# Designs tried in a protein design run: peptides against a protein of PDB entry 5VVV. Part 71

Target 1, 276 residues: chain A of PDB entry 5VVV
Amino acid sequence: FLCGVVEGFYGRPWVMEQRKELFRRLQKWELNTYLYAPKDDYKHRMFWREMYSVEEAEQLMTLISAAREYEIEFIYAISPGLDITFSNPKEVSTLKRKLDQVSQFGCRSFALLFDDIDHNMCAADKEVFSSFAHAQVSITNEIYQYLGEPETFLFCPTEYCGTFCYPNVSQSPYLRTVGEKLLPGIEVLWTGPKVVSKEIPVESIEEVSKIIKRAPVIWDNIHANDYDQKRLFLGPYKGRSTELIPRLKGVLTNPNCEFEANYVAIHTLATWYKSN
Target 2, 276 residues: chain A of PDB entry 5VVV as posed
Amino acid sequence: FLCGVVEGFYGRPWVMEQRKELFRRLQKWELNTYLYAPKDDYKHRMFWREMYSVEEAEQLMTLISAAREYEIEFIYAISPGLDITFSNPKEVSTLKRKLDQVSQFGCRSFALLFDNIDHNMCAADKEVFSSFAHAQVSITNEIYQYLGEPETFLFCPTEYCGTFCYPNVSQSPYLRTVGEKLLPGIEVLWTGPKVVSKEIPVESIEEVSKIIKRAPVIWDNIHANDYDQKRLFLGPYKGRSTELIPRLKGVLTNPNCEFEANYVAIHTLATWYKSN

## One batch from the design tools (peptide; aimed at target 1 Y10 D116 V195)

Design b2_p28_4_s4 (made by RFdiffusion4, then SolubleMPNN; from b2_p28_4, 14 letters changed)
Fold by OpenDDE base, seed 1:
Structure b2_p28_4_s4 (fold): chain B 276 residues (1-276), chain A 28 residues (1-28)
Amino acid sequence: as target 1 above (276 residues)
Amino acid sequence: MEKEKLEKLLEKYKKSKEEYKKVALEDL
């Protein structure tokens, strides 16, 4: 069971010292996972093709080593979906080289994220792939196999919540393609019925699990404030029955952008997880 | 990167971020 934090917000990323302090807190609270997915990291999303500099490489190697010291699984995410051409073998090769560099930093766990992108493929991809889901699954499976089938590999769908599913979760052709064609060793990220799910009912997890043919990992936006930084979500982790735990592969909270605000959010997630 | 390609990428990023923020605010 993956339980911990995703740094998955828009806005200023956490500094390396905050991330190391996070790992210490995660270990102390018996949490085990950190997903590196800061949307405003230029080499994560907008400039995903760009290799890390020597200085950035040293920082990431130090961060990955610190995660290992605290027994925290460091998952490196990349979000190529803004401008990747899925049918172009040069784009696939560029993505491979980027993940090879991160593998050299000692990373062993990876994620491909297709959240917050246009559903329209380019003309070249429309000639090769029958749908956007087929294009995403094709590259995800190829990358997963190229990396030697790592123990933890995550996929974030473009339809990552109930409200994004057309016509709904159980009838989504996109999620059906993901469930049928995504290799079984790849985990699927999900935010619940909504982007910011006030509640995640058990029945909603049973519905999505049926179509994706696996238990999801929750990307939990309950404490996310990147959409309105005038708000701080200081309340406990709530609106999730402990009956979800045996029905999930994990829960990763995407908390407030302000690192110091997240004590209650992360501590109460840990209490929730240990209550089952 | 060509200037036009960069401008198009920045606009895509901005649009996707503002669409996310809009939906997340509607979820509250």
Scores: peptide ipSAE 0.699, ipTM 0.953, DockQ to the pose 0.908
OpenDDE base, seeds 2, 3, 4, 5: peptide ipSAE 0.685, 0.668, 0.701, 0.699; ipTM 0.951, 0.947, 0.953, 0.952; seeds 4, 5 fail the geometry check

Design b2_p28_5 (made by RFdiffusion4)
Pose (drawn by RFdiffusion4):
Parts: structure tokens; sequence; C-alpha cells
Structure b2_p28_5 (pose): chain A 276 residues (1-276), chain P 28 residues (1-28)
């Protein structure tokens, strides 16, 4: 069961030294996972096709090392959603070559994120693929095979919270396609009824497990402050029923951008991780 | 150069959309 932090916000990402202290903290409080997905670390999203330079690679390996040294599982995320051409094979290949490079840093766990992308396709894609959801699942599956079908592997859908489902959660062509075609070994990230959920009703998640055909992984935006300059969140982890732990694969908290402000955010996530 | 400018515009748009949606959800 996956529990911990996702560094998944817009803005100045954390540096290696802050992530080491993060791993030591996750262990002192018994959490198991860190998802690397900072939006503005350029090779994660903006220039996803680009390989890490020599010194960048030295940094990532030293990072994946301290993750094992503290036994925190390290999941690497990549976001091709902005401009990838799903049908073109050179494009699919560059993604593998990039995911290969990171596999050789010590990485076993991977994620493909598709949040916040323009919902329609290029002229070339609309032929080979029936719908937008078809294209993502095809590449997510093809990639899931190539890496030797890894232990933990996440998929973040374009429709990743209740508000964002067209027309509703239950009868959505995008969501219908995912639960049926996406492989049973691939996890699905979900964010609650809204992007920043005030509460996560047990009925809403049971409802979601209907069409995804899985217990989804929560990308929790409760303490995220990347959207309002004046705002900071030092409150407890709240509005999440303890009765949820049995119904979910995991909860990864997407916290404040200021690293040291995240003490309460992670500790309260940790105490709640107990009690179920 | 043009391709990089277009991609940057797409990125900025996605970020702005996110910030507006998140702020609205918080206010409610």
Amino acid sequence: as target 2 above (276 residues)
Amino acid sequence: AEEKEELMEKHEKAEEFYKETALKDFEE
C-alpha cells in the first residue's frame, strides 16, 4: 500500500539535499513512497524527449541511492502529454530511450502522467486511434510491457477528479475506456471530487472504483500552495475518512512548495496512515 | 525557435488553467 509525498507542483522544484531530508522524515514516520513529478523540472515535462546530461545523471543516481539507503520507494514520472504524437513510432521510441536512461539510474518504479493537456489530437493521431483515451492507454500499456512490467506503475488520466469528468464520473467515454483497456498491473491516480478536494466521500471513491475497475491512488492536493502566492497550509490532514485506507491503493500528498512548511502536512498524513 | 515558443505557450496555458481551477475550488 503506497503512502507518502508527490513533489508534483508548479514552481521551483526541491533540490537533492531537501529530498534526502525528505526521505529521512518519511522513514522516521513510516511512509513508503516518493513520486518525482515536479512540473517545472524541464526534462520531466517541457522537454520530456531530452536525456539527462552527465552531471544531471550523477545527481539522479545519488538521489535514487539515498532512497534505497532509507528504503523509500522512488517512482519516476514523465509527462509527454503536451505535444507527443501517440501514433508516430519514433515518438514512442524516444519515450522508451528516456525511460531506459532512468531505469539504469536504479529506478524500478515508473509513472506516466497526462493531467492538464489540451483534450483533442493531431491530424496524424485521429486516424490510427478511435479516441483520445485509446491513444494514452495504448502507449501506457506498450511502455508497461517494455520495462518488464514493473512492480509499481502509475497512470494519471486527463480526467483526474470528479469536476473534470465529461459529462459525469459514471458515463464518461474517457473514463469508460480506461477501466476496460488499461492493464490490471497499472495504477490510476485520482485527485478527489475536485482538484483540491475539501473532503473525499467514501461514496465518491466507491463510485470511481466503478469505472476505473481498481482502487485508485490519490494524488492529494490538500496542502498544495502553488496556485496562490499569498497562501500556505500548516493545517492537519483532514476531510479524509479513516475508512478509506481499505478502499485505496494509496495516497501521495502534493504539499506546499516551501519544503520546511511541510512538517505538519506529512506528519499528520503519517498518523492517519496508522489507525488503518 | 518557433516550435519552442508554441510549446511554451501550451505550458503556460496549462499552468494558468490549473491555478484558476485550484483557487476556485479552495474558495468554495

Design b2_p28_5_s1 (made by RFdiffusion4, then SolubleMPNN; from b2_p28_5, 15 letters changed)
Fold by OpenDDE base, seed 4:
Structure b2_p28_5_s1 (fold): chain B 276 residues (1-276), chain A 28 residues (1-28)
Amino acid sequence: as target 1 above (276 residues)
Amino acid sequence: DEELKKLLEKYEKSKKKYFEIARKEVEE
């Protein structure tokens, strides 16, 4: 069971010292996972093709080493979906090279994220793939296999919540393709019925699990505030029955952008997790 | 650079869309 934090917000990424402090807190609270997915890290999303500089590499190596020191699984995410051409072998090779570099930093767990992108393909991809889901699954499976089938590999679908599913969760051709074609060793991220799910009913998890043919990892935006600079979410982790725990592969909270605001969010997640 | 401009526009558009959805959902 993956339980911890995803740094998955828009806005200023946390500094390395904050991330190290996070690892200390995660260990202390018996959480086990950190997903590196800061949307405003240029080399994560907007400039995903760009290799890390020597200085950036040193920082990431240090960060990954720190995660290991605190027995936190460091998952490196990349979000190529803004402008990748899935059918272009050069794009695939570029993605492979980027993940090879991160592997050299000592990272062993990875994620491919296709969140917050247009649900369309370019002309070249339309000639090769029958659907957007087929394109995403193809590259994800290829990368997963290329990396030697790491123990932890995550996929974030473009339809990552109930409200994004067309026509709905149970009938989504996109999620059906993901469920049927995504290799079984790859985990699927999900935010619940909504992007910011006030509640995640057990029935909603059963529904999505059926179509994706696996228990999801919750990317939980309950405490996310990147969308509203005037709000801080300081309340406890709530609206998730502990009955979800045996039905999930994990829960990763995407909390407030303000690192200092997240004590309650993360601590109460830990309490929730340990209550099962 | 036109390609860079296009990329930036796509990024900003996607971010804004997410923000709008999330804000609406939290207000419900």
Scores: peptide ipSAE 0.726, ipTM 0.962, DockQ to the pose 0.886
OpenDDE base, seeds 1, 2, 3, 5: peptide ipSAE 0.726, 0.718, 0.720, 0.722; ipTM 0.962, 0.964, 0.961, 0.962

Design b2_p28_5_s2 (made by RFdiffusion4, then SolubleMPNN; from b2_p28_5, 15 letters changed)
Fold by OpenDDE base, seed 1:
Structure b2_p28_5_s2 (fold): chain B 276 residues (1-276), chain A 28 residues (1-28)
Amino acid sequence: as target 1 above (276 residues)
Amino acid sequence: DEELKRLQEKYEKSKEKYKKIAREEVEE
């Protein structure tokens, strides 16, 4: 069971010292996972093709080493979906080289994210792939196999919540393709019925699990505030029955952008997890 | 660079779409 934090917000990424402090807190509270997915880190999303510099490599190696010291699984995410051409072998090779570099930093767990992108393909991809889901699954499976089928590999669908499913969760051709074609060792991220789900009913998890043919990992936006700079979410983790735990592969909270505001959010997630 | 400008516009558009949806959901 993956339980911890995803740094997955829009806005200024956390500094390396904040991330190390996070690992210390996660260990203390018996949590086990950190997902690196800061949307405003240019080499994660907008400039995903760019290799890390020597200085950036040293920082990432130090961060990954610190995660290991605190027994926290470090998952490196990349979001190529804004401008990747799935059918272009040069794009696939560029993605492989980027993940090879991160593997050399000591990273062993990875994620491919296709959240917050348009649900369309370019003309070249339409000639090769039957749908957008087929294109995403093809590259994800290829990368997963290329990396030697790592123990933890995550996929974030473009339809990552109930409200994004067309026409709905149970009838989505996109999610059906993901369920049928995505290799079984790859985990699927999900935010619940909504982007910011006040509640995640057990029935909603049973519904999505059926179509994707696996238990999801929750990317939980309950404490996310990147959409409203005037709000801080300081309340407890709530609206999730502990009956969800045996029906999930994990829960990763995407909390407030302000690192110092997240004590209650993360501590109460830990209490929730241990109460099962 | 027109290509860079287009990429920046795509990024900003996707970010603002997410923010709008999230704000609306939290206000319900």
Scores: peptide ipSAE 0.728, ipTM 0.960, DockQ to the pose 0.852
OpenDDE base, seeds 2, 3, 4, 5: peptide ipSAE 0.720, 0.719, 0.727, 0.724; ipTM 0.961, 0.958, 0.961, 0.960

Design b2_p28_5_s3 (made by RFdiffusion4, then SolubleMPNN; from b2_p28_5, 16 letters changed)
Fold by OpenDDE base, seed 4:
Structure b2_p28_5_s3 (fold): chain B 276 residues (1-276), chain A 28 residues (1-28)
Amino acid sequence: as target 1 above (276 residues)
Amino acid sequence: SKKLEELKKKYEKSKEEYKKIAREEVEE
């Protein structure tokens, strides 16, 4: 069971010292996972093709080493979906080289994210792939296999919540393709019925699990504030029955952008997790 | 470059679309 934090917000990424402090807190609270997915890291999303500089490499190596020191699984995410051409072997090779660099930093767990992108393929991809889901699954499977089938590999669908599913979760052709064709060793990220789910009913997890043919990892936006930085979500982790735990592969909270605001959010997630 | 401007526009658009949806969902 993956339980911890995803740094998955829009806005100023946490500094390396905050991330190290996070790992210490995660270990102390018996949480085990950090997903590196800061949307404003240019080399994560906007400039995903760009290799890390020597200085950035040293920082990431230090961060990954710190995660290991605190027994936290460091998952490196990349979000190529803004402008990748899935059918272009040069794009696939560029993605491979980027993940090879991160592997050299000592990273062993990875995520490929297709959240917050247009649902349309370019003309070249439409000639090769039957659907957007087919294109995403193809590259995800290829990357997963290329990396030697790492123990933890996550996929974030473009339809990552109930409200994004067309026509709905149980009938989504996109999620059906993901369920049928995504390799079984790849985990699927899900935010619940909504992007910001006030509640995640057990029935909603059973529904999505059926179509994706696996238990999801919750990317939990309950404490996310990147959409309205005038708000701070300081309340406890709630609206998730502990009956979800045996039905999930994990829960990763995407909390407030303000690192110091997240004590209650992360601590109460840990309490929830340990209460099963 | 034109390509960089187009990429920035895509990023900004996707970010603002997410933010809009998330705000609407929290206000429900």
Scores: peptide ipSAE 0.723, ipTM 0.960, DockQ to the pose 0.905
OpenDDE base, seeds 1, 2, 3, 5: peptide ipSAE 0.723, 0.715, 0.716, 0.720; ipTM 0.960, 0.960, 0.958, 0.959

Design b2_p28_5_s4 (made by RFdiffusion4, then SolubleMPNN; from b2_p28_5, 15 letters changed)
Fold by OpenDDE base, seed 1:
Structure b2_p28_5_s4 (fold): chain B 276 residues (1-276), chain A 28 residues (1-28)
Amino acid sequence: as target 1 above (276 residues)
Amino acid sequence: SKELEELKKKYEESKKKYFEIARKDVEE
């Protein structure tokens, strides 16, 4: 069971010292996972093709080593979906080289994210792939196999919540393709019925699990505030029955942008997880 | 370059769309 934090917000990423402090807290509270996915890290999303510099490499190596020291699984995410051409072998090779570099930093767990992108393929991809889901699954499976089928590999679908599913969760051709064709060792991220789900009913998890043919990992936006930085979400982790735990592969909270505001959010997630 | 401007535009539009949806979700 993956339980911890995803740094998955828009806005200024956390500094390395904050991330190290997070690892200390995660260990103390018996949580086990950190997903690196800051939207405003240029080499994660907008400039995903760019290799890390020597200085950036040293920082990431130090961070990954710190995660290992505190027994926290460090998952490196990349979001190529803004401008990748899936059918172009040069794009696939560029993605492989980027993840090879991160592997050399000591990273062993990875994620490919296709959240917050248009549900359209370019003309070249339409000639090769029958749908957007087929294109995403093809590259994800290829990368997963290329990396030697790591123990933890995550996929974030473009339809990552109930309200994004066309026409709905149970009838989505996109999610059906993901369920049928995504290799079984790859985990699927999900935010619940909504982008910010006030509640995640058990029945909603059973519904999505059926179509994707696996238990999802929750990317939980309950404490996210990137969309309204005038608000701080300081309340407890709530609206999630403990009956979800045996029906999930994990829960990763995407909390407030302000690192110092997240004590209650993360601590109460830990209490929830240990209460089962 | 024109390509860089188009990429920046796509990023900002995607961010804006997410923000609009998320704000509505927390008000419900």
Scores: peptide ipSAE 0.729, ipTM 0.962, DockQ to the pose 0.886
OpenDDE base, seeds 2, 3, 4, 5: peptide ipSAE 0.724, 0.720, 0.728, 0.725; ipTM 0.963, 0.960, 0.962, 0.962

Design b2_p28_6 (made by RFdiffusion4)
Pose (drawn by RFdiffusion4):
Structure b2_p28_6 (pose): chain A 276 residues (1-276), chain P 28 residues (1-28)
Amino acid sequence: as target 2 above (276 residues)
Amino acid sequence: EAEEKETLKEKHQAAKEFYEAQARKDRE
């Protein structure tokens, strides 16, 4: 069961030294996972096809090392959604070559994120693929095979919270396609009824497990502050029923950008992780 | 190549602005 932090916000990402202190904290409080997905670390999203330079690679390996040294599982995320051409094989291959490079840093766990992308396709893609959801699942599956079908592997759908489902959660062509076609070994990230959910009703998640055909992994935006300059969140982890732990694969908290402000955010996530 | 990079930067910024608008709305 996956529990911990996703560094998944817009803005200045954390540095290696902050992530080491993060791993030591996750362990002192018995959490198990860290998802690397900062939106503005350019090779994660903006230049996803590009390989890490020599010194960048030294940094990532030293990072994945301290993750094992503290036994925090490290999941690496990549976001090709902005401009990838799903049908073109050279494009599919560059993704593998990039995911290969990171595999050789010590990485076993991977994620493909597709949040916040223009919902339609290029002229070339609309031929080979029936729908937008078909294209993402095809590449997510093909990639899931190539890496030797890894232990933990996450998929973040374009429709990743209740508000964002067209027309509703239950009868959505995008969501319908995912639950049926996406492989049973691939986890699905979900964010609650809204992007920043005030509360997560047990009925809403049970409802979601209907169409996804899985207990989804929560990408929790409760303490995220990347959207309002004036705002910071030092409150407790709240509005999440303790009765949820049995119904979910996990909860990864996407916290404040200011690293040291995240003490309460992670500790309260940790106490709640107990009690179920 | 420069034009492609500028287009990509615009798409990225637009996605960020959309996200921020939705997050602020959720907090109301």

Design b2_p28_6_s1 (made by RFdiffusion4, then SolubleMPNN; from b2_p28_6, 21 letters changed)
Fold by OpenDDE base, seed 2:
Structure b2_p28_6_s1 (fold): chain B 276 residues (1-276), chain A 28 residues (1-28)
Amino acid sequence: as target 1 above (276 residues)
Amino acid sequence: EEKEIKERLEKYEKSKEKFKKEALEALK
């Protein structure tokens, strides 16, 4: 069971010292996972093709080593979906080289994220793939296999919550393709009924699990505040029955952008997890 | 290259604003 934090917000990423402090807190609270997915990290999303510099490499190596020291699984995410051409072998090779570099930093867990992108394929991809889901699954499976089928590999669908599913969760051709074609060893991220879900009912998890043919990992935006600069969510982790735990592969909270504001958010997640 | 970077930035900003809108609507 993956339980911890995803740094998955829009806005200024946390500094390395904050991330190390996070690992210390996660260990102390018996959480086990950190997903590196800061949307404003240029080489994560907008400039996903760009290799890390020597200085950036040293920082990431140090960070990954720190995660290992605190027994926190460091998952490196990349979000190529803004402008990748799925059918272009050069794009696939570029993605492979980027992930090879991160593997050299000691990273063993990875994620491909296709959140917050347009549902449209370019003309070249339409000639090769039957649907957007087929294109995403193809590259994800290829990368997963290329990396030697790592123990932890995550996929974030473009339809990552109920309100993004067309026509709905149970009838989504996109999610059906993901469920049927995504290799079974790849985990699927899910946010619940909405982009920010006040509640995640058990029935909603059963519904999505059926179509994706696996228990999801929750990307939980309950404490996210990157959508409202005036919002700071200091309340406890709530609206999730502990009955979800046996029906999930994990829960990763995407908390407030302000690192210092997340004590209650992360601590109460830990309490929730241990209460099962 | 500058044009491509500009277009990519515009796509990023558009996606970010869409997310923000959906998040705010989800909380109503």
Scores: peptide ipSAE 0.656, ipTM 0.947, DockQ to the pose 0.927
OpenDDE base, seeds 1, 3, 4, 5: peptide ipSAE 0.583, 0.589, 0.600, 0.594; ipTM 0.931, 0.932, 0.934, 0.932

Design b2_p28_6_s2 (made by RFdiffusion4, then SolubleMPNN; from b2_p28_6, 18 letters changed)
Fold by OpenDDE base, seed 1:
Structure b2_p28_6_s2 (fold): chain B 276 residues (1-276), chain A 28 residues (1-28)
Amino acid sequence: as target 1 above (276 residues)
Amino acid sequence: MKEEIEELEKKYEESKEKYKKIALEDLK
């Protein structure tokens, strides 16, 4: 069971010292996972093709080593979906080289994210792939196999919540393709019925699990404030029955952008997880 | 190259603003 934090917000990323402090807290509270997915890291999303510099490499190596020291699984995410051409072998090779570099930093767990992108393919991809889901699954499976089928590999669908599913969760051709064609060792991220789900009913998890043919990992936006940084979410982790735990592969909270505001959010997630 | 960067920046900002709008609606 993956339980911890995703740094997955829009806005200024946390500094390396904050991330190390997070690992100390995660270990203390018996949580086990950190997902690196800061949207404003330009080499994660906007300029995903760019290799890390020598200085950036040293920082990431130090961070990954710190995660290992505190027994926290470090998952590196990349979001190529803004401008990748899936049918172009040069794009696939560029993605492989980027993940090879991160593997050299000591990273062993990875994620491919296709969140917050248009549900459209370019003309070249339409000639090769039957649908957007087929294109995404093809590259994800190829990368997963290329990396030697790592123990933890995550996929974030473009339809990552109930309200994004066309026509709905149970009838989505996109999610059907993901369920049928995504290799079984790859985990699927999900935010619940909505982007910001006040509640995540058990029945909603049973519905999505059926179509994707696996238990999802929750990307939980309950404490996210990147959409309105004038608000701080200081309340407890709530609206999630503990009956979800045996029906999930994990829960990763995407909390407030302000690192110092997240004590209650993360501590109460830990209490929730241990209460099962 | 400049035009390609400007288009990419536009796509990023549009996707971010779309997310923010939906998230704010989800709080209602």
Scores: peptide ipSAE 0.718, ipTM 0.953, DockQ to the pose 0.902
OpenDDE base, seeds 2, 3, 4, 5: peptide ipSAE 0.710, 0.702, 0.717, 0.714; ipTM 0.953, 0.949, 0.953, 0.952

Design b2_p28_6_s3 (made by RFdiffusion4, then SolubleMPNN; from b2_p28_6, 17 letters changed)
Fold by OpenDDE base, seed 1:
Formats: C-alpha cells, structure tokens, sequence
Structure b2_p28_6_s3 (fold): chain B 276 residues (1-276), chain A 28 residues (1-28)
C-alpha cells in the first residue's frame, strides 16, 4: 500500500530542504511514499525533453539518497503530454534518455502523467493510433518494459476523475482501453468522483476499479490550494471511509503549496491509514 | 522556435486555468 505525499501542485515547488524535512515526517508517521510531480518544474512538464544539468543532478541525487535514508519510496514523475508526438520514435527515445538519467541518480520508481492536457492527438498520431488512450498506453507500456518493469510504475490518465470521463466512468472508451491494454504491473492514479473530491464513496472506487481492471492509487486533492492561493486547507483528512483501504493500491495527498501548512493534512492521513 | 515556445506556454497556461476552474467548481 503506497501512502504519503505527491508534490503535484501548480506554483513554486518545494525546496530541497523542505522535501528532506517531509521525508523525516513521513517516516515518523509511518508513511512510505513521495511522488515528485511539481507542475512548475520546467524539466518535469513544460521542458520535459531537457536533461538535468550537473548541478540539478547533484541536487536530485542528494534528494533520492535522503528518501532512501528515511525509508521513503521516491517516485519520479514526468508529464510529456503537452507537446509529445507519440508516433515519433525520436520523442520516445528522448523520454527514455531522460528517465535513464534519473535512473542513474538512484531512482527506481517512476510515473508517466497525462493529466491536464487536451484530448486531441496531432495528425501524425491519428495515422498510427486508433485513439488517444491507445497512444498513451503504447508509450507507457514501452517505457515500463524499457526500464525493466520496475516494482512501482504509475500512470495518470487524462480522464483522472469521474467528471472527466466521457460519457461516464463505466462507459468511457478511454478508461476501457487503459484497463484492457495497460500492462497489469502499472498502477493507475485517480482523484475520485471529482478533481477535488469532498467525498470518495466505496461504490465509486468499485466502479473505476472494474473498468481499469485494478485497484487505483488515489491522488488526493482534498488539501490542494494551488487553484486558490487565498485559501489554506488546515482541516483533517476526511470523507474517505477506512473501507477504501483494502480496495486501493495507495493514497498520495497533494496538499497546500505552503509546506508549513501541511502538518494536520499529512498527520491525519497517517492516522486514517493506521486505523484499518 | 520562438513561435513553438509561445504555443507551448499558451498550452500550459490554458491547461492550468482549466484545472483551476474545475477545482473551484468542485468546492460548490
């Protein structure tokens, strides 16, 4: 069971010292996972093709080593979906080289994210792939196999919540393709019925699990504030029955952008997880 | 190259604003 934090917000990423402090807190609270997915890290999303500099490499190596010291699984995410051409072998090779570099930093767990992108393929991809889901699954499976089928590999669908599914969760051709064709060792991220789910009913998890043919990992936006920086979410982790735990592969909270505001959010997630 | 960069920035900002709009709607 993956339980911890995803740094998955828009806005200024956390500094390396904040991330190390997070690992100390995660260990203390018996949580086990950190997902690196900061939207405003240029080499994660907008400039995903760019290799890390020597200085950036040293920082990431130090961060990954710190996660290992605190027994926290460090998952490196990349979001190529803004401008990748899936059918172009040069794009696939560029993605492979980027993940090879991160593997050299000591990273062993990875994620491919296709959240917050248009559903339209370019003309070249339409000639090769029958749908957007087929293109995403093809590259994800190829990367997963290229990396030697790592123990933890995550996929974030473009339809990552109930309200993004067309026409709905149970009838989505996109999610059906993901469920049928995504390799079984790849985990699927999900935010619940909504982007910010006030509640995540058990029945909603049973519904999505049926179509994707696996238990999802929750990307939980309950404490996310990147959509309105005038708000701070200081309340407890709530609206999730403990009956979800045996029906999930994990829960990763995407909390407030302000690192110092997240004590209650993360501590109460840990209490929820240990209450089962 | 400049035009491609401007297009990429526009795609990023559009997706960010669409996310923010949806998240704010979910709080209602």
Amino acid sequence: as target 1 above (276 residues)
Amino acid sequence: EKEKLEELKKKYEKSKEEYKKKALEDLK
Scores: peptide ipSAE 0.717, ipTM 0.958, DockQ to the pose 0.900
OpenDDE base, seeds 2, 3, 4, 5: peptide ipSAE 0.710, 0.705, 0.714, 0.715; ipTM 0.958, 0.955, 0.957, 0.958

Design b2_p28_6_s4 (made by RFdiffusion4, then SolubleMPNN; from b2_p28_6, 18 letters changed)
Fold by OpenDDE base, seed 1:
Structure b2_p28_6_s4 (fold): chain B 276 residues (1-276), chain A 28 residues (1-28)
Amino acid sequence: as target 1 above (276 residues)
Amino acid sequence: DEEKYKELLEKYEKSKEKYFKIAREDLK
């Protein structure tokens, strides 16, 4: 069971010292996972093709080593979906080289994210792939196999919540393709019925699990505040029955952008997880 | 290259604003 934090918000990423402090807290509270997915890290999303500099590499190596020291699984995410051409072998090779570099930093767990992108393919991709889901699954499976089928590999679908599913969760051709064609060793991220789900009913998890043919990992936006600079959510982790735990592969909370505001959010997630 | 970067930035900002709008609506 993956339980911890995803740094997955828009806005200024946390600094390395904050991330190290996070690992210390996660260990103390008996949580086990950190997902690196800061949307404003240019080399994560907008400039995903760009290799890390020597200085950036040293920082990431130090961060990954710190995660290991605190027994926290460090998952490196990349979001190429804004402008990748799936059918172009050069694009696939570029993605492989980027993840090879991160592997050299000591990273062993990875995520490929297709959140917050247009549900369209370019003309070249339409000639090769039957659908957007087929294109995404193809590259994800290829990357997963290329990396030697790492123990932890995550996929974030473009339809990552109930309200994004067309026509709905149970009948989505996109999610059906993901469920049928995505290799079984790859985990699927999900935010619940909504982008920010006040409640995540057990029945909603059973529904999505059926179509994707696996238990999802929750990317939980309950404490996210990137969309409203006037909000600080200092309340407890709530609206999730502990009956969800045996039906999930994990829960990663995407908390407030302000690092110091997340004590209650993370601590109460830990309490929730231990109460099963 | 400049036009390509401009288009990429526009895509990024548009997707971010769409997410922000939906997230704010989800909390109402």
Scores: peptide ipSAE 0.709, ipTM 0.957, DockQ to the pose 0.932
OpenDDE base, seeds 2, 3, 4, 5: peptide ipSAE 0.705, 0.708, 0.709, 0.707; ipTM 0.959, 0.957, 0.958, 0.957

